# Peptides against a protein of PDB entry 7RZF: the designs that were tried, part 178

Target 1, 358 residues: chain A of PDB entry 7RZF
Amino acid sequence: PFQEEHLKQLYKIVPIKDIRNLYVTFPIPDLQKYYKSNPGHYLGHLIGHEGPGSLLSELKSKGWVNTLVGGQKEGARGFMFFIINVDLTEEGLLHVEDIILHMFQYIQKLRAEGPQEWVFQECKDLNAVAFRFKDKERPRGYTSKIAGILHYYPLEEVLTAEYLLEEFRPDLIEMVLDKLRPENVRVAIVSKSFEGKTDRTEEWYGTQYKQEAIPDEVIKKWQNADLNGKFKLPTKNEFIPTNFEILPLEKEATPYPALIKDTAMSKLWFKQDDKFFLPKACLNFEFFSPFAYVDPLHCNMAYLYLELLKDSLNEYAYAAELAGLSYDLQNTIYGMYLSVKGYNDKQPILLKKIIEKM
Target 2, 358 residues: chain A of PDB entry 7RZF as posed
Amino acid sequence: PFQEEHLKQLYKIVPIKDIRNLYVTFPIPDLQKYYKSNPGHYLGHLIGHEGPGSLLSELKSKGWVNTLVGGQKEGARGFMFFIINVDLTEEGLLHVEDIILHMFQYIQKLRAEGPQEWVFQELKDLNAVAFRFKDKERPRGYTSKIAGILHYYPLEEVLTAEYLLEEFRPDLIEMVLDKLRPENVRVAIVSKSFEGKTDRTEEWYGTQYKQEAIPDEVIKKWQNADLNGKFKLPTKNEFIPTNFEILPLEKEATPYPALIKDTAMSKLWFKQDDKFFLPKANLNFEFFSPFAYVDPLHSNMAYLYLELLKDSLNEYAYAAELAGLSYDLQNTIYGMYLSVKGYNDKQPILLKKIIEKM

## One batch from the design tools (peptide; made by RFdiffusion4, then SolubleMPNN)

Design b2_p19_6_s1 (from b2_p19_6, 12 letters changed)
Fold by OpenDDE base, seed 2:
Structure b2_p19_6_s1 (fold): chain B 358 residues (1-358), chain A 19 residues (1-19)
Amino acid sequence: as target 1 above (358 residues)
Amino acid sequence: MTLPKPTIPEWIERILLSK
């Protein structure tokens, strides 16, 4: 276990590549025995969320962070780490203390809201989807993963243990949150800006670094992190598929799209999947407007319209992606193109959201 | 998609996650 002397440490690390990263790490108990509830996954889902009111959304809005990942990592026997990793901008490198303050503000928000069973259910459903389709998409990598998992799970549960959430354990979520405190933090900042400012060399890789104690005043600042009103729990993901039924191939299924609707205002082409047999669909819409490209002004207006539309849909982009849905919007010489791809079950919901913003 | 797990390069791990 890490003792107090090993906590509240800052590592300034010189990378070989031109990268800027921040790692905020917390020693946590070994959670392997709690795989059925997986409290670290619950917290990783929320801390790593990219939707409105998320930690990433706020840090990105300030221009400090490009990407954020949160979750548990296996350590040595008897302990794990919870890690928040961010890709820093040049500006973000100057605001590391404030970035970490925002992390603790978000964690404080999670404490204030308490464990949410609906969030657990969402994680459960997402994992169930991932499990159901993982083997169908990538068969070759399965054997090496199983060998690693066999060390941690009973043989009978090895196939399911990583994915099946069964027990909502708010007590364990709170227990992990109680470990995500400033007094338990180990921080690494990775930047070339530390070149020539280091005093240690790592034995195995020759990595140059400096180790410093985080000042007590900074720790206290993080301990007194107020609730930031910009942070909100995510909304429920409406796009998670629940129906995975594959319709039987029609007897008259053609290898090419068939025209199934022909009206003055619309043509509809349809092709059933005859190859993959997945509960997935691709919806493609081409919209024709006689005004879209009449002149440069209308062309620019159509471009601006689409950019505004894309911006207005950004709130759904992450939730759709998590659920295995995607959309694309493009200007065409005749108007616009829309595509919706992924699991078919909730495509109508995403399509409705897009249309409501148009 | 599984939530991306934090990946720490070994050269960082040996510094950050070691005693």
Scores: peptide ipSAE 0.459, ipTM 0.899, DockQ to the pose 0.614
Fold by OpenDDE base, seed 1:
Structure b2_p19_6_s1 (fold): chain B 358 residues (1-358), chain A 19 residues (1-19)
Amino acid sequence: as target 1 above (358 residues)
Amino acid sequence: MTLPKPTIPEWIERILLSK
């Protein structure tokens, strides 16, 4: 375990590539025995969330961070790490202390709200979907993962243990949250801006770095992180599929799309899947407007319209992606193109959300 | 569907996650 002398450390690291990263790490107990509840996954889901009121949403709004990942990582024997990793902008590199303050404000929000069984249930459902379709969607990645898992799980559970959440353990969630404190932090900042300002070299890679104690004043600032009213728990993900029924192949199924509706204003083509047999669909819409590209003004208006539409749909994009749905909106020379892809069960919900914003 | 796990390059891990 890390002792007090190993905590509250800042590492300024010089990369070879022009990258800017922040790693905020917390030593945590070994959670491997709690795989059925996986409290680190629960916290990683919330801290790494990208929806409205998330940590990433706020940090992006300030122009400080591009991407954020949160979760547990295996450590040495008897402990793990919880890690929050962000890709920093040039401006974000100047605001690292404030970025970390926002991390602690979000963590404080999680403490104030307490463990949510519905969030656990969503994690469980998402993992169940991933497990059910892993072999069909990603056959090559499966074998290499099994070898690592065999060391930690009974043989009978090896196939399921990584995915199947069974037990809601609010006590373990709180236990991990209690480790996510400023007094338990190890921070790395990765930037070329530290070149010529380092005093140590890592033996194996020759990486230049500086190690510093984080000032007690800064630790205290993070300890006094208030509740930021901009941070909210995510809303329920309405896009998580629950119906996985595969409809039988119709006797009249065609190898090519068949015209099933032909009207003055619309044509509808349909092709049933005869190959993959997945509970997935692709909805493609081509909208034709005689005015879309008549002149540069109309072209620019059509472009602006789609940019605004995309922006208005950002609130659903992450939730849809987590649930295995995607959408695409593009300008075409004749108007616009919309595509909705993924699990068929909740596609109508996503399509409705898109249409309501149009 | 699976949440991305944080990946730390080994050259950072040896500094940040070592004693």
Scores: peptide ipSAE 0.458, ipTM 0.904, DockQ to the pose 0.614
Fold by OpenDDE base, seed 3:
Structure b2_p19_6_s1 (fold): chain B 358 residues (1-358), chain A 19 residues (1-19)
Amino acid sequence: as target 1 above (358 residues)
Amino acid sequence: MTLPKPTIPEWIERILLSK
């Protein structure tokens, strides 16, 4: 394990490519034996969440971060790492201390709320969906993967162990959260801005870097991270599919979309899937307005309307994506286009949310 | 979609995750 002298370290690393990244890492116990509960996945789901009140949403609102990923990584024998990785903006590179403060504020929020069984259930359901619809791997690659994991899992569970959550273990979630403390942190900042400011070279890659101790005052600031009222647990994901039934192919199924409804104000075409046999649908809507492009003013108004609509729907975008749903909104010369794609079960819910914002 | 796992390039890993 890492000792105290290995903790509270900052690494300033010069990349070859023009990238700006922050890695906040915590040594954690080996969680491999807890694969049925996977507390690191639970925490990664929350810390890496992109919805309203998430860590990423706040850091994006500050203009400091583009993307955020949280989760566990394998280490050497007997320990793992929990890692929060962010893509930094140029401004974010100047606010790394504050970014990390926000991370600890979010972690403190998770401690204050405690482990949530419903969040675990969502993770379980999402993983079950991912497992159910996992593409058939190539035999050679699959065999090699299975051979590697047979050392870690019972033979009967080896196919499912990566996906199936079975046990809600709040004690293990709290145990991992207790390791996510400022006194246990190792930080790397990756930026070309450190060029010519480094004093070490990594032996294998020739990577230039500087290692510094994080000042005790900074550690104390992070230790005293308060509850930021902007951080909230995510709402329940309403888009997670539960019904995967595939309807039988109709006898009158056409190879092309058939007109099934024709009214003065609407036409509806339908084509049943005759190839993939998945519980998925594509809904496409074309809206026609004689005013959409009549003049530059109306064109700009139509553009602004869709930008505002997209912004208002952003709160659902991530939850929909996690659940295997997507939507697209585009301006057309005749009006607008809406597409909703993915698992059919919860498409009506997403469509309703879109319509309510229109 | 499964949550993306944190990927650390090996050139960073050797610095950040090594003693």
Scores: peptide ipSAE 0.454, ipTM 0.898, DockQ to the pose 0.604
Fold by OpenDDE base, seed 5:
Structure b2_p19_6_s1 (fold): chain B 358 residues (1-358), chain A 19 residues (1-19)
Amino acid sequence: as target 1 above (358 residues)
Amino acid sequence: MTLPKPTIPEWIERILLSK
């Protein structure tokens, strides 16, 4: 285990590539035995969420962070790490203390709200979908992976243990949250801006770095992180599929799209899947407008409209992606193109959300 | 989709996650 002298440390690291990263790490107990509840996955889901009221949404709105990842990582024997990793902007590099403050504000929000069984259920359902539709691995790679997993899981559960959540354990979620405190933090900042300001060299890679104790005043600032009213738990993900029925291939199924509807205002082509046999669909819509390309002004207005539409739909993008749905909106010379792809079950919900914003 | 797990490059891991 890490002792007190190993905590509250800041590492300034010089990269070879021009990258700016922040790693906020917390030593946590070994949670391997709790794989059925996976409290680190629960917390990683919330901390790494990209929806409205998320940590990333706020940090991105400040212009400080581009991407955020949160979750558990294996450590040495008897402990793990919880890690929050962000890609820093140039401005974000100047606001690292404030970024970390926001992390602790979000963690404080999670403590205040307490463990949510519905969030666990969503994680469970998402993992079940991922397990059910995982790509077939190459036999050699699959065998090697299984052999590694056998070290950690019962033989009967080796194939499922990485994906299937079974037990809601609010006590374990709270236990991990109690480890996500400023007094238990190890921070790395990765930036070329530290070149010539380092005093240590890592033995194996020759990486130049400086190690510093985080000042007690900064630790106290993070310990006193209040509730930021901008942080909210995510809403329920409406896009998670529950129906995986595959309709039988019709005898008259064509190898190409067939025209199934022809009206004065619309044409509809349909092709049944004859290859993949997945509960997935691709919906493609082409909208034609005589005004879309009539003059430069109309072209610019159509472009602006689409950008505004995309912005208005951003609140659903992450939830849809998590659920295995995607959409695309493009300007065309004739008007607009919309595509919706992924699991078919909740596509009507996403399509309705798009239409409501149009 | 499975949540991406945090990946730390080994050259950082040896500094940040070492004693």
Scores: peptide ipSAE 0.459, ipTM 0.899, DockQ to the pose 0.620

Design b2_p19_6_s2 (from b2_p19_6, 12 letters changed)
Fold by OpenDDE base, seed 5:
Structure b2_p19_6_s2 (fold): chain B 358 residues (1-358), chain A 19 residues (1-19)
Amino acid sequence: as target 1 above (358 residues)
Amino acid sequence: MTLPKPEIPEWIERILLSK
């Protein structure tokens, strides 16, 4: 375990590549025995969420961060790490203290709301979907992976333990949240801006870095993180599939799309899947408008409209992606193209939300 | 999709996650 002298440390690291990263790390107990509840996954799901009211949404709105990842990482014997990793903008590099303050504000929000069983259930359901439709790994790679994980899981559970959540343990979630405190933090900032400002060299890679104690006033600032009213728990993900029924191949199924509807205003082609046999569909819509490209003004207006539409749909993009759904909107020379892809069960919900924003 | 796990390059890990 890390002692007090190892905590509240800041590492300024010089990269070889022109990258800007922030790593906020917390030593946590070894959670391997709690794999059935996986409290680190629960917290990683919320801290790494990209929807409205998320940590990333707020940090992006300030122009400080491009991407955010949160979760647990294995450590040495008897401990793990919880890590929040962000890709920093040039402006974000100047606001690292404030970025970390926002992280602690979000963590404080999680403490205030307490563990949510519905969020755990969503994590469970998402993992079950991922497990059910996991691509068959190559036998050689699969055998090697199994051999590695046998050290951590019972033989009977080796195939499922990485994916299947079984137990909601609010006590363990709270225990991990209690470790996500400023007094337990180790921070690394990675930037070329530290070149010539370092005093240490890492032995194996020759990486130049500086180690500093984080000032007590900064720690206190983070300890006093208030509830930021911009942070909210995510809403329920409506796109998580629950029906995985695969319809039987029709005897009259064609190897190419067949015209199944022909009207004055619409044509519909359909092709049943005859190869993959997955509960997935691709919906493609082409909209034709004689006015979309009649002149440069209309073309520009159509472009602007589509950009505004995409922006208005951004609130659903992450939730859809997590659930294995995607959409695409493009301008065409004839009007607009819409594509909805992924698990078929909740595609009508996503399609309805798109249409409601149009 | 499974949540992405934080990946720390080894050259950072040896600094940040070492005692």
Scores: peptide ipSAE 0.466, ipTM 0.901, DockQ to the pose 0.628
Fold by OpenDDE base, seed 1:
Structure b2_p19_6_s2 (fold): chain B 358 residues (1-358), chain A 19 residues (1-19)
Amino acid sequence: as target 1 above (358 residues)
Amino acid sequence: MTLPKPEIPEWIERILLSK
C-alpha cells in the first residue's frame, strides 16, 4: 500500500499533445473479492453521473470542465485506485484547487445521504441489460477481455462476473468512501503550461514532470468541504428497459417499409426487423412546415427553436444514453427531423418527454 | 451501457500510480 509519504502529492506533467487533464486518485483496498457488490462501480456511477445536481453539471456550469469520468482502476498486487479524471478547460486549469474542493463536496454529499439500495438496483439493472446484449452488439471486443477476466473470477462466473451485481453491501460502499479523503489523495495535472517548469523525467517515456507536496492548508481546505446545496443524488432512470420480448415476425412482413397509415396530415411507414432480432426500434419523424425556411427570419427562428429544445432535453440525454436510448433533432429544409433509437420498451417514455418539451 | 472506466495513459500511470 501507499504510505503517508506517498500521499498528498501533486504531479505537474507536460504532455506531448495539447491536452489539459486532471487526475484525482485515491489508493483503495483490492475490491476484486467483492465483485458481487462492486462498491467501486456504485461510487463511479454517482461521481461520474452527468445529470442535474451531478459533479460534472456544476463543473460545466462554471466553464472549468468538459468531461468527467469516475471509477475504480486495477492497481498493483493487493490494492486498487479510485480515480476521478476530468478534461480541463483553459479556465479550469486555473481553478484546479476549487475543482477538487467540489469533488470533495460531492463525496461529502454521498456520505451524508448514505448508500442507496435503489441506486444499487439501477446499477444492477443497467449491468444486466449490458450483459444480455454484449455478444449481440459488440462481438469483436469480447474474446480479448475474457482472457484478462479469467485471472480474477471462477471459470463458471467469468462470463457474468463483470455484470452480476447480486449483493447490496452498504458497509463496503462506506468503506470506499472513507478512502476518498484529502489525506489519501494523489493528484496529476497534465498541461503544456508546465513546460520548462519541471525537474524530473520519467524513465520509460521521457515525460517531463514536477512532483510537489500538496500544502497542508490546501488539504485542510478540502477536509473542511461542506455540503454544497447544488449537489443532489440523481433521480431514478425511467428509461431502463425491463421488457425484452421480441415480437414474432409477421407473416405479411415485407423486406421494405410498408405504408400502414396514410392520412391528409400523416404518413406512417413500418418495417419489422427480419435480421437482427433485437428488442430495439428506430422511430423517425419528419415534420413538415410551410413556414420553416420561407425566408431568413423563419430559418433563424426554426434554428433557435431546435437549440432551445435540445437544451431543454439535456436533463434526459444522459439517463437515456445509459439505458441504451438515443435521440436526434435536426433542422431540415422542410422543417424538423426527430429520431429515437434503442431499446423499444422505454422509447414511448422518451418520446413523450420530447413531445412535452416541443 | 457500462459506465466508462477511467482510462489513464501509461505515460501518466507510471508517474501517478507508481511509488
Scores: peptide ipSAE 0.467, ipTM 0.907, DockQ to the pose 0.634
Fold by OpenDDE base, seed 3:
Structure b2_p19_6_s2 (fold): chain B 358 residues (1-358), chain A 19 residues (1-19)
Amino acid sequence: as target 1 above (358 residues)
Amino acid sequence: MTLPKPEIPEWIERILLSK
């Protein structure tokens, strides 16, 4: 285990590549025995969430962070790490203390709200979808993976243990959340800006770095992280599929799209899947407007409209992606193109959300 | 889609996750 002398450390690391990363790490107990609950996955889902009121959304709004990942990582015997990793902007590199403050504000929000069973259920459902549609791994890779995990799981559960959540354990979520404190932090900042400012070299890779104690005043600032009213729990993900039924292939199924509706204002083509047999669909819409490209002004207006529409839909993009749905919006010389792809069950919900913003 | 797991390059791991 890490002792007090190993905590509250800052590592300034020089990369070979021009990258800017922040790693905020917390030693946590070994959670392997709790795989049925996977409290680290629950916390990773929330901390790594990209929706409105998320940590990433706020840090992006400040121009400090491009991407954020949160979750558990295996450590040595008897402990793990919880890690929050962010890709830093140039500006974000100057605001690392404030970024970490926002992390602790979000963590404090999670403490204040407490464990949510509905969030666990969403994680369970998302993992079940991922498991159900997992591509068949290559036998050699699969056997090697199984051999590794047999040390941790009963033989009967080896295939499912990584995916199937079974037990909601709020006590374990709170236990992990209690380890995510400033007094338990190890921070790495990775940037070329530290070149020539390091005093240590890692022996195996020759990585240049500097190790510093985080000042007590900084730790205290993070300990006193207030509830930031911008942070909110995510809303329920309406896009998670629950119906995976595949309709039988129609006898009159054509190898090409058939015209199934023809009106003065619309044409509809349909092709049934005859190859993949997945509960997925691709919805493609082409909108025609005689005004879209009539002149440069209208072209610019159509472009601006689409950018505003995309921005207004961004609140759903992440939730849709998690649920295996995607959409695309493009300007065309005749108007607009919309594509909705993924699991068919909740496509009507996403399509409705798009139409409501149009 | 499964949540991306934090990936730490080994050259960082040896510094950050070592005692």
Scores: peptide ipSAE 0.461, ipTM 0.901, DockQ to the pose 0.591
Fold by OpenDDE base, seed 2:
Structure b2_p19_6_s2 (fold): chain B 358 residues (1-358), chain A 19 residues (1-19)
Amino acid sequence: as target 1 above (358 residues)
Amino acid sequence: MTLPKPEIPEWIERILLSK
């Protein structure tokens, strides 16, 4: 285990590539035995969430961070790490202390709200979806992963252990959250801006770095992280599929889309999948407006409308993506195009949300 | 989709995750 002398450390690292990254790491106990509850996955899901009120949403709004990933990583025997990794903007590089403060504010929010069984259930359901379709989408990558997993799980459970959440363990979630404290932090900042300001060289890669103790005053600031009212738990993901039934191929199935509805206001074409046999669908809508492109003003208004519509739908984008759904909106010379793709079960819900914003 | 796990390049890992 890391001793106190190994904690509260800052590493300024010079990259070869022009990258700006922040790694905030916490030594945690070995959680492998708790794979059925996977508290690190629960926390990674929330900390790495991209929806409204998320850590990433706030850090993006400030222009400090582009991307954020949170989760557990295996370490040496007997311990693991919880890691929050962000891609820093140039401005974010100047505000690393504040970024980490926001991380601790979000963690404090998670402590205040306590473990949520519904969030665990969503993680369980998402993992079940991922497991069910993993082998169908990419068969070749499975063998190399199994070999690594065999070292950690009984042979009978190896296939399922990474995906099967079975036990909600709020006690273990709280235990991990208790390790996510400023006094237990190891920070790396990766930037070319540290070139010529380093005093150490890593033996194997020749990476130049500087190691510093994080000042006690900074640790104290992070320890006193308040509840930031901008941080909220995510809303329930309505887009997670639960029905995976594949309808039988109709005997009269045509290789081309058939016109199944023809009215003065709408035409509908349908083609059943005859190739993939997945519980997925593609919905494509073309909207025609005689006013969309009559003149440059209307064209600009149509563009602006679509940009505003996209912005208003952004709250659903991440939840849809997690659930294996996507949407696209484009201007056309006749009006607009809408596409909804992914698992068919919850497509009507996403479509309804889009229409409600139109 | 599996949640992206933090990927730390080995050259960083040897600094950040070592004693």
Scores: peptide ipSAE 0.474, ipTM 0.902, DockQ to the pose 0.609

